# Peptides against a protein of PDB entry 6NYY: the designs that were tried, part 32

Target 1, 212 residues: chain A of PDB entry 6NYY
Amino acid sequence: KHFEQAIERVIGGLEKKTQVLQPEEKKTVAYHEAGHAVAGWYLEHADPLLKVSIIPRGKGLGYAQYLPKEQYLYTKEQLLDRMCMTLGGRVSEEIFFGRITTGAQDDLRKVTQSAYAQIVQFGMNEKVGQISFDLPRQGDMVLEKPYSEATARLIDDEVRILINDAYKRTVALLTEKKADVEKVALLLLEKEVLDKNDMVELLGPRPFAEKS
Target 2, 212 residues: chain A of PDB entry 6NYY as posed
Amino acid sequence: KHFEQAIERVIGGLEKKTQVLQPEEKKTVAYHQAGHAVAGWYLEHADPLLKVSIIPRGKGLGYAQYLPKEQYLYTKEQLLDRMCMTLGGRVSEEIFFGRITTGAQDDLRKVTQSAYAQIVQFGMNEKVGQISFDLPRQGDMVLEKPYSEATARLIDDEVRILINDAYKRTVALLTEKKADVEKVALLLLEKEVLDKNDMVELLGPRPFAEKS

## One batch from the design tools (peptide; aimed at target 1 I11 E33 P68)

Design b2_p19_3_s2 (made by RFdiffusion4, then SolubleMPNN; from b2_p19_3, 13 letters changed)
Fold by OpenDDE base, seed 1:
Structure b2_p19_3_s2 (fold): chain B 212 residues (1-212), chain A 19 residues (1-19)
Amino acid sequence: as target 1 above (212 residues)
Amino acid sequence: DVIKELHEMSKSSFIGELE
């Protein structure tokens, strides 16, 4: 309990009990977080869900918290499933509302960063090849890229392809599991906070054995 | 640390305000 609270403080900061969301906004947040939760539940290489909340904290209107494994090596498949989980909120908004909001901006940032890292740091793209470059950090002088403008365009194209593939995979998954997303969203609107046990009660056991 | 950033994908936040 104390450890979870400490992590919650690190992730979300202090609860903004005074921030009253409009019902439609709260609904959007619930379905967004449900998308993350369900995607993480049914993706083999996603981290196990610990907690999902639609109680505003800091700048966040809702959050999903996972138990990260101490992992130093990632496969391409693991990175893809993590991208899909991260896109789960945006995809849920599209499926249920036919519109997208600004709420996914941090998710999209993370997905974008992961995609670029896969392409230019990990050499995981066949077209770009077995290359590894450091991504410019914010504030570093734009030193000349160690590759041509043609390579830059190729990188940008392959990043878009990778993100779109992850997005399509997430759309397929959450469309298949649409009823589960709805169940989670509705329960979030009722309880505001769900844990792993709530998910098990609602969806059944996670189909992937917890790697002990 | 790219690995640290990848670990940050294990948490999601719905952002209500543009930074």
Scores: peptide ipSAE 0.243, ipTM 0.806, DockQ to the pose 0.563
OpenDDE base, seeds 2, 3, 4, 5: peptide ipSAE 0.238, 0.240, 0.240, 0.239; ipTM 0.805, 0.807, 0.804, 0.804; seed 2 fails the geometry check

Design b2_p19_3_s3 (made by RFdiffusion4, then SolubleMPNN; from b2_p19_3, 12 letters changed)
Fold by OpenDDE base, seed 3:
Structure b2_p19_3_s3 (fold): chain B 212 residues (1-212), chain A 19 residues (1-19)
Amino acid sequence: as target 1 above (212 residues)
Amino acid sequence: DVIEELHEMSKSRTIGELE
């Protein structure tokens, strides 16, 4: 009943406001952003949520904004939690809809970049070892890889393993917190924008002390 | 910078083609 009313309000609001998204797409965005928000809420090393919105802006259909810590050194555990948070949208889509959309393309790009950086720049993978190579920037001449094709294959395999591990961790988390993801998604469909206070009212205080 | 890219992870977006 409340969901139907929220959809009706969104639809009724859509009748008056030229909203670009169909109700089904708006629902997908709401659950996608709720996945990010909830993952960030329950991951220790994720940044605290500032705002989550399903109001389209530019190329973004929705967004979750976090307060970045003034941090210059990242641990492997911190990077993993950030990857999980970034995968939260895709995972939410899979859990709730049994389908995935193109909406996660930017998230997957970021996760891919982070995984490669961890393995080939930060030396954080045991199989690849303590190596650090500059990743070719987009537009830089593909400098000859300073490593063999065998090493390239190993890197690619370990990147896939790392991303899959982050994905599985996120699936486990959001499955455990499935009811919370739904609560956030439903409230997003009603309010379109949530802040930290809305999240506290809905989910309770974040279980991790904000290291100011 | 890789660190800057890591900071950009603090902004998650659902991307769609708004015609």
Scores: peptide ipSAE 0.239, ipTM 0.815, DockQ to the pose 0.426
OpenDDE base, seeds 1, 2, 4, 5: peptide ipSAE 0.231, 0.229, 0.239, 0.231; ipTM 0.813, 0.810, 0.816, 0.812

Design b2_p19_3_s4 (made by RFdiffusion4, then SolubleMPNN; from b2_p19_3, 11 letters changed)
Fold by OpenDDE base, seed 3:
Structure b2_p19_3_s4 (fold): chain B 212 residues (1-212), chain A 19 residues (1-19)
Amino acid sequence: as target 1 above (212 residues)
Amino acid sequence: STIEELHKQSQSSRIGELE
């Protein structure tokens, strides 16, 4: 208990028990987190869920924690499933509410960064080809792009295609598993915090063997 | 590294910001 609390403090900050979200916002957070949780549960290459919480901590309204594998080499398929899991919150909001919120800003940032890295650093896009460029870091003088404006447009187009493909895949998955997303969201609204055991009890064992 | 960033990003998802 003390060790888990210490990790939670490091990751999430102090519980702001005094900040009560409006019921509608709390509902949005619950369904958003349920989207992440269910996407991660049913995607083979997603990291297993450790904990999901709708208790506001530090600057976050809610969070999901995963146990990433010590992995140094990522496949294109693994990166796609991770993108889908990251989009799970936004997709859940769309499916259940027919509207999107600013809650997915950090998720979209991560997805955008991953998509650009796949295309321009890892050479994983067939149209752009086997190229690798360093992306300018925030604050680095935008050195001249080592590619033409035509290549820049191609990269931007292929990034959009990749993200849209991940989004569509996530929509298909969470639509198929819509009842499971609802179950997780409702249980989150009741318990505020779920762990892996709660997910197993609710959804059954994760269909993918934990590759140790 | 980009890989380290990808790994770190996978550890947690956060929704919104509390003022």
Scores: peptide ipSAE 0.289, ipTM 0.852, DockQ to the pose 0.680
OpenDDE base, seeds 1, 2, 4, 5: peptide ipSAE 0.247, 0.261, 0.035, 0.282; ipTM 0.837, 0.846, 0.670, 0.850; seed 1 fails the geometry check

Design b2_p19_4 (made by RFdiffusion4)
Pose (drawn by RFdiffusion4):
Structure b2_p19_4 (pose): chain A 212 residues (1-212), chain P 19 residues (1-19)
Amino acid sequence: as target 2 above (212 residues)
Amino acid sequence: SLPHSNSNAVLVSDSVHAE
């Protein structure tokens, strides 16, 4: 048990128990984290889940703890299911509320960077073609693009097609599973954390083979 | 003002290859 609190502390950050939220904020954060939990539960190539919390941890209001699959060859489908898990947060607080918050900002930085990487860096697109470019990092102040402007126009169109296909795939997921999202978040308001075991108590066994 | 999520979900890393 003392080891599992260390794995979480290194990955997650400092865990602020006293930084309380308003009752209308905890209701939002729970629906946001349940989106990550349920979409990560029903998708096939998404990571196995360890723990979902609504307690503020670091630069965040909620926290989700995943077990990333150690694999060296991501396919096209294995990257969509990681995108559809990340976008699940905004989708759940949009189905239930209708208002969308600024809390999905870091969820959208991962979607954006995992879309440029498929199109520009890998060869996962038809319109751009099988062309690889050295995509700049965050600490790399980009001087000029290694391709034209019409190509940049072609890239940012395809990223919009890619994320809005990931968005629609997840809206079609958390409406079919709308009641299961509500089951998860109502326990998150009661018990501020959920292990894997009490998600099996809610949702039954996960319907995919998972190696632990 | 703070993010609603602090997840360790890895989408892409430098040690992976694509199909």

Design b2_p19_4_s1 (made by RFdiffusion4, then SolubleMPNN; from b2_p19_4, 6 letters changed)
Fold by OpenDDE base, seed 4:
Structure b2_p19_4_s1 (fold): chain B 212 residues (1-212), chain A 19 residues (1-19)
Amino acid sequence: as target 1 above (212 residues)
Amino acid sequence: MLPYSNSNLVLVSDDELAE
């Protein structure tokens, strides 16, 4: 218990008991986090879920904790599943509420960064080709792009395609698993925190073997 | 490997919305 709390403090920051969410906001958070949790549960290359919480910490209204695999190399498929998992919250909001909130900003940022990295750094896009350029760091006045404007447009287009593909995949998955998302969300509203065991009890064992 | 946490649903400040 003490060790878990210490890890939670290091990773999630201090619980901000001061942020009282309205019931409707809390519901939105629960379904958002349930979307992440369920997407991660049913995506083969997603990292195993350790914990999901709707207790606000730092600037986050909810969070999910994962145990990453010890790996140095990532496949395109792994990166796609991670993108889908990251989009799970936004997609859940769309499915259940028919609206989207600003809450997914960080998720969208992460997905965007991943998509650009795949295309521009890792050479994972066939149209753009086997190129690797450093992405401008935040604050670097990129005076000159190392590629043409035509290439820039192509990159932007392919990034959108990749993100949209991940989004559609996530929509399909969470639509199929809509009842599971609902179950997780409702249980989150009751318990505020779920661990892996709670997820197993609720959804059954994760269909993918955890590589220990 | 140490677990990582993804903070989801970030509070967006009014100042960030105005930009």
Scores: peptide ipSAE 0.211, ipTM 0.724, DockQ to the pose 0.065
OpenDDE base, seeds 1, 2, 3, 5: peptide ipSAE 0.209, 0.194, 0.046, 0.204; ipTM 0.706, 0.701, 0.590, 0.703; seed 1 fails the geometry check

Design b2_p19_4_s2 (made by RFdiffusion4, then SolubleMPNN; from b2_p19_4, 6 letters changed)
Fold by OpenDDE base, seed 4:
Structure b2_p19_4_s2 (fold): chain B 212 residues (1-212), chain A 19 residues (1-19)
Amino acid sequence: as target 1 above (212 residues)
Amino acid sequence: MLPYSNSNLVLVSDKELAE
């Protein structure tokens, strides 16, 4: 218990006991986090869920903790599933509430960054081709783009396509697993924190063998 | 390998929304 708490403090920051969410906001957080959790559960290449919490920590209202696989190489499929998992919160909000919130801003940022990296750094897009350019870091003077404006437009279009594909995949998944998202969300509202064992009890064993 | 945490929901202040 003490060791887990120490890890939680290091990873998630200090619990903000002072942030009292309204019941409706807490509900939104629960369903958002449930979306992440369930998406990660049923996506083969998603990292295994360790913990999901709707207790606010730092700037976050909720969080999920994952055990990363010890890998140095990532496939396009793995990156897609990670994008889907990251979109799980936003998609859950849409499915259950018919509205979207600002809560997914960080998720969308991560997805956007991943999509650009896949296309312009990893050469994972057939239309753009086998290219690898360094993305301008925040604060770097945008020197002359190493590619034409036509290529820039193509990149932007393909990024949108990739994100939309990930979004649609996530919508399909969480729609299929809507009842599971509901179960997780409701239990989160009761317990505020769920671990892997809770998820197994709710959803059954994860359908993918954890590579130990 | 150490577990990582993704903060999925971020509090957006009214100030940040107005910018």
Scores: peptide ipSAE 0.202, ipTM 0.714, DockQ to the pose 0.063
OpenDDE base, seeds 1, 2, 3, 5: peptide ipSAE 0.194, 0.025, 0.069, 0.174; ipTM 0.698, 0.590, 0.575, 0.687; seeds 1, 3 fail the geometry check

Design b2_p19_4_s3 (made by RFdiffusion4, then SolubleMPNN; from b2_p19_4, 7 letters changed)
Fold by OpenDDE base, seed 3:
Structure b2_p19_4_s3 (fold): chain B 212 residues (1-212), chain A 19 residues (1-19)
Amino acid sequence: as target 1 above (212 residues)
Amino acid sequence: MLPYSNSNLVTVSDDQLAE
């Protein structure tokens, strides 16, 4: 118990007891985090959920903790499921509230970065082809792209297609599992923190074998 | 491998809203 708390403190930072969210914002956070949790639960290649919380920590209003597999190689399918899990919060907001918030900014950034990496670094797109270019590092003035403007437009189009596909997949999943998202969200509003056991009690065992 | 945390719903700073 002490070791787990120490790890949580290192990874999640200190709980901000001073930040009181309005009830409507707290509800938004709960459904957003429930979207991530449920998407991760039913996506085969998503990392197993350890904990989900709507207690603000650091700059985040909510968070999910995962146990990653020791993995060095990622398939296109695995990266897609990770994108879907990352989009789960935004999709949940859309399904339940008919509106979207700024809360998904970091999620969208991660999804965008992943999509570009898949297309221009990992060569995972058939239209763009088997290419690998270094993405500009933060702070590097990339003066010249190693490809034409036409290729740049193609890359941008294919990135949008990939993200939209992930989004649609997530919408389909969370629409099917809408009742489960609501169960998780409501329980989050009651307990503020859920662990894997709570998820099992609500949803049943995760349908995928946890490869430790 | 150590657990990782994904922070969701990042607070928008007043500076970001002013821009």
Scores: peptide ipSAE 0.234, ipTM 0.731, DockQ to the pose 0.062
OpenDDE base, seeds 1, 2, 4, 5: peptide ipSAE 0.144, 0.197, 0.217, 0.212; ipTM 0.631, 0.735, 0.739, 0.740; seed 1 fails the geometry check

Design b2_p19_4_s4 (made by RFdiffusion4, then SolubleMPNN; from b2_p19_4 with H4Y A9L S15D H17L)
Fold by OpenDDE base, seed 5:
Structure b2_p19_4_s4 (fold): chain B 212 residues (1-212), chain A 19 residues (1-19)
Amino acid sequence: as target 1 above (212 residues)
Amino acid sequence: SLPYSNSNLVLVSDDVLAE
């Protein structure tokens, strides 16, 4: 217990028990986090879920904890599944509320960064080709891009295509699993925190063997 | 491997909404 709390504090920050969410906002958080949890459950290359919470911590209204695989090399397919899992919150909001919120800002940032990295650092796009450029770090002087304006436009177009494809894949998945997302969201509203065992009880065993 | 957390649903600070 104390060790888990210490890890939670390091990873999630201090519980801001002082931020009372309105019931409607708390509902939005529950469905958002349920979207992440269910997407991660049914995506082969998503990291195993350890915990999902709708208790606000630090700057986050909700969070999910994962056990990463010891992995140094990522395939294109693995990166796509991670993008889909990251989009799960936004997609859940769209499916259940017919509206989107600012809650997905960090998720969209991560997805955007991943998409650009795949195309311009990892050479994973056939149209752009086998290229690898350093992405400008936040705060680095925008050095002249080592590629033409035409290539820049192509990169931007292919990034948008990749993100949209990941979004559509996530919509298809969570639409198929809509009842499961609702089960998780409702239980989150009741318990505020779910672990892997709660997810197994609700959804059954994860269909992918955990590589221990 | 150490567990990681993804904080989802970032509180938009009032400062960002005021711009």
Scores: peptide ipSAE 0.240, ipTM 0.721, DockQ to the pose 0.062
OpenDDE base, seeds 1, 2, 3, 4: peptide ipSAE 0.212, 0.204, 0.222, 0.210; ipTM 0.708, 0.704, 0.705, 0.717

Design b2_p19_5 (made by RFdiffusion4)
Pose (drawn by RFdiffusion4):
Structure b2_p19_5 (pose): chain A 212 residues (1-212), chain P 19 residues (1-19)
Amino acid sequence: as target 2 above (212 residues)
Amino acid sequence: LFERLKRTLLYKDDAYAYF
C-alpha cells in the first residue's frame, strides 16, 4: 500500500485535501472526471484505469490515474482511443450541463499535440501524404516551418477533421453510456476517490481482456 | 508493482489526466 501511494505521488503531484471547491464546482469536476473514467472504461485500446479522484492534486481540480500500456508500436486505432478518452471530459460536462468550462485546457493540449504528431511527424494521413517532418517541441522556439504555407494550411485542416472525428466519436459514446457516467460521478461526490474495484462494483467487469 | 512503476515512468504523459 505504501508503494501505491508513492507511484501516485510521483505521477500525480501534491494532493491538496484542504483546497475546497464550491458545491457547483465539485458537481462540474465530478462530471468531468467521470467522463474520463467511463470513456476509458468502454474503449478497447485505452489504458487500464487505476483510480479516479475529484480532490485537487497539483495543477488540477480532479485527478485520474492510469496504467499506460508498455508497447512500442502504436497503431492508428490505438491513438484514436487515447484521444477519445482525453476528449471525454469536455463531452461529459457538455451532455449534462450544456456549459463548457476552461478546465479542459490541458485535455486539449494533449489532443492537439497528438494530432500534429500523427499528420506531420508520423505518416498517419492521406492528404498530407507519407511525409515526416521534425516537429518542434515545447522548449523549441520554432524559427520557420520546414514546408510551405499551403502545406501548413493542409495540415491544420486535417487536424480539425481529426479532432472533430474524435469529438463525435466520444459524443456518440457518452450518450449511449449516459447513465453510467451519472453513476460514477454521484459516487465521486460521496466518496472522493474510486478504486478499480468499486468501479467493477458499478459497471461490472470491463468488457475487454486486460493484462495486469 | 515494479512493472507498474516502470510502465508509469516510461509513459508518464499518458499516466494521468487533470481538470

Design b2_p19_5_s1 (made by RFdiffusion4, then SolubleMPNN; from b2_p19_5, 13 letters changed)
Fold by OpenDDE base, seed 2:
Structure b2_p19_5_s1 (fold): chain B 212 residues (1-212), chain A 19 residues (1-19)
Amino acid sequence: as target 1 above (212 residues)
Amino acid sequence: LEEIARSVLKNPEDAYSRI
């Protein structure tokens, strides 16, 4: 309890109990977070969900907390499932509301960064090939790209393809699990915070063994 | 490892989806 609260404070910031969301915004947040939670539950290589909350904190209106595995090497499949989990909020909004919000900005940033890293740092794209280039740091002078403008366009196209494939995979998953997303969202609106045990009670045990 | 690769792989913030 105290250790978890300390981690939450360091990473999430202080709870903004004074920030009152409009009921419709709170509903949007609940379904968004439920999308992340359910995607993470049913994706083999996603990190296990520890906690999901719709209580606003320092920089967010809601959050999902995961237990990352201590790993240094990631497969393409692991990175894809992580992208899908990260897209779960946006996809849930689309499925349930037929509209998208600005809530997914940080998620889309993470997905974009992951997709570029996979293609230009990890050599995980067959069309671009076995290349590894340093990405310009934010604020560094854009060093001349070590590749042509044609290669730059190819990279951009393949990034979009990768993200769209992850998005479609997430749409398929959360459409199949639509009833589970609804259950989680409704319970979030009631309890505001769910843990792993609440998820097990609601959805049953996670279908993937936790590699201890 | 570049900050982007670190952010993708080890960002403790990736333990948190934030809306």
Scores: peptide ipSAE 0.120, ipTM 0.704, DockQ to the pose 0.307
OpenDDE base, seeds 1, 3, 4, 5: peptide ipSAE 0.066, 0.114, 0.038, 0.126; ipTM 0.617, 0.745, 0.706, 0.705; seeds 1, 5 fail the geometry check

Design b2_p19_5_s2 (made by RFdiffusion4, then SolubleMPNN; from b2_p19_5, 13 letters changed)
Fold by OpenDDE base, seed 1:
Structure b2_p19_5_s2 (fold): chain B 212 residues (1-212), chain A 19 residues (1-19)
Amino acid sequence: as target 1 above (212 residues)
Amino acid sequence: MEEVLRAVLKNPEDAYSRI
């Protein structure tokens, strides 16, 4: 307990129990986090969920904590499932509220970064080809791109296609599992914090064997 | 617990998502 709380403080920051969310905002956070949790539950290559919380911490209104696999090599399929899990919050908001919020900003940043990395660093796109360029970091001098403006447009188009494919996959999954997302969201609104055991009790065992 | 801590320290962005 105390050690887990210490880890959570290091990762998530201090609990902001004084930050009162409006009931509708709290509901949005619960369904957003439920989207992440359920997507991660039913995606084979998603990282196992450890904890999900709708208690504000640091700069976040809610959070999910995962146990990442100790691996250095990722397949396209693994990266796609990770993208889908990351989109789970945004997709849940769309499915349940018919609107999107600013809550997915960090998720969209991660998805965007992953998509660009797949296309321009890992050579995983057939149209762009087996190329590898460093992505400009914030503060790097805008050096001339090592590729043409036509290639830049192609990269941007293929990034959009990849993200849209991940988004559609996530929509299909969470639409199929809509009742499970609702169950998780409602339980989050009641308990504010769920762990893996709560998820097992609610949804049954995760359908993928945890590689021990 | 130690595995969780190691995982978080290695890949904090993958170990934690925020709204």
Scores: peptide ipSAE 0.214, ipTM 0.772, DockQ to the pose 0.785
OpenDDE base, seeds 2, 3, 4, 5: peptide ipSAE 0.225, 0.183, 0.189, 0.224; ipTM 0.779, 0.749, 0.749, 0.777; seeds 2, 5 fail the geometry check

Design b2_p19_5_s3 (made by RFdiffusion4, then SolubleMPNN; from b2_p19_5, 14 letters changed)
Fold by OpenDDE base, seed 1:
Structure b2_p19_5_s3 (fold): chain B 212 residues (1-212), chain A 19 residues (1-19)
Amino acid sequence: as target 1 above (212 residues)
Amino acid sequence: LEEIARAQLKNPDWSYSRY
């Protein structure tokens, strides 16, 4: 317990017990986090969920914590499933509320970065091809892009396509698993924090064998 | 737990989602 809490504080920040969310906001957070949890549960190449919480920490109103694998090489399929899991919160909001919030900003940032990296660093896009460029870091002088404006437009288009494909995949998954998302969200509203065991009790064992 | 902690600290962006 103390060690887990220490890790959570380092990664997520301190609990904000004084931050009182409106009931409707808390409901939104619960369904958002449930979307992450369920997407991660049913995506083969997603990192296993460790914990999901709707207790505000640091700058966040809720969080999902995953167990990353000691992996240095990622396949395109693995990166896609990770994108889908990351979109799970936004997708859940759309499915259940018919509206979206600003809460997915960090998720969308991560998805955007991953999509660009796949296309321009890892050469994983057929149209753009087997190219690898360094992404400009924040604060680097906007050096002239090592590619044409036409290539820039192509990259932007293919990034959008990739993200939209991940989004559609996530919509399909969470629509199929809509009842499971609701179960997780309702349990989150009751317990505020769920772990892997709670998920197993609620949804059954994860359908993918844990790689030993 | 230590291995988990190390893995999470190595890749914090993907080990933790924030709303």
Scores: peptide ipSAE 0.305, ipTM 0.805, DockQ to the pose 0.791
OpenDDE base, seeds 2, 3, 4, 5: peptide ipSAE 0.279, 0.269, 0.273, 0.264; ipTM 0.781, 0.765, 0.772, 0.766

Design b2_p19_5_s4 (made by RFdiffusion4, then SolubleMPNN; from b2_p19_5, 15 letters changed)
Fold by OpenDDE base, seed 5:
Structure b2_p19_5_s4 (fold): chain B 212 residues (1-212), chain A 19 residues (1-19)
Amino acid sequence: as target 1 above (212 residues)
Amino acid sequence: LEEIARSVLKNPEWSYSTI
């Protein structure tokens, strides 16, 4: 117990017990986190869920903790599933509320960074080709791009296509699993914190073998 | 313990962000 709490503080930051969300905001966070959790549950190459919480910590109103695999190399398919899991919160909000919030800003940033890296660093796009360029880091002077403006436009177009494909895949998945997202969201509103065992009780065993 | 150690080294991947 004490060790788990210490780890949670390191990962999520200090609990903001003073930050009382309005009931509608708390509901939005619950469905957002349920979207991540369910997407991760049914995507083969997503990291397994350890914990999901709607207790505000640090700058986050909710969070999910995953067990990362000891993996150094990623396939295009693995990166796509990770993008879909990352989009799960935004997609859940759209499906259940017919509106989107600012809460997905960090998720969208991660997805955008992943998409650009796949296309311009990992050479994973057929139209752009087998190229690898360093992406400017935040704060680096935008040095001259080692490619033409035509290539820049192509990269931007293919990034948009990749993100939209991941979004559509996530919409299809969470629409199919809509009842499961609702079950998780409702239980989150009751318990505020769920673990892997709660997810197994709600959804059944994860359909993919855990690499022990 | 090993699972926890691996999870701590990666920033929580998913947070609902505040403005």
Scores: peptide ipSAE 0.181, ipTM 0.723, DockQ to the pose 0.345
OpenDDE base, seeds 1, 2, 3, 4: peptide ipSAE 0.169, 0.184, 0.170, 0.189; ipTM 0.714, 0.730, 0.718, 0.715; seeds 2, 3, 4 fail the geometry check

Design b2_p19_6 (made by RFdiffusion4)
Pose (drawn by RFdiffusion4):
Structure b2_p19_6 (pose): chain A 212 residues (1-212), chain P 19 residues (1-19)
Amino acid sequence: as target 2 above (212 residues)
Amino acid sequence: SKTDDRWLEHFLELADEHH
């Protein structure tokens, strides 16, 4: 047990128990984290889940703990299911509320950077072609693009097609599973953390083979 | 809100090795 609190502390950050939220904020954050939990539960190539919390941990209001699959060859479908998991947070607080918050900002940085990487850096697109470019990192102040402007126009169009296909895929997921999202978040308001075991108590066994 | 980023960091390292 003392080891599992260390794995979480290194990955997650400091866990602020006293930084309380308003009752209308905890209701939002629970619906946001349930989106990450349920979409990560029903998708095939998404990571196995360890723990979902609504307690503030580091630069965040909620926290999700995943077990990333050690694999060296991501396919096209294995990257869409990691995108549809990440966008799941905005989708759940949009189905239930209709208002969208600024809490999905870091969820959208990871989606954007995983879209440029498929199109620009890998060859996962038809319109751009099988062309690889050295994509700048965050600490790399980009001087000029290694391609034209009409190509940049072609890239940012395909990223908008890619994310809005990931968005629609997740809206079609958390409406079919709308009641299961509400089951998860109502326990998150009661018990501020959920292990894997009490998610099996809610949702039954996960319907995919998972190696632990 | 915050989630685990280890999968994204691993993906970016693989993208550098493939490049």

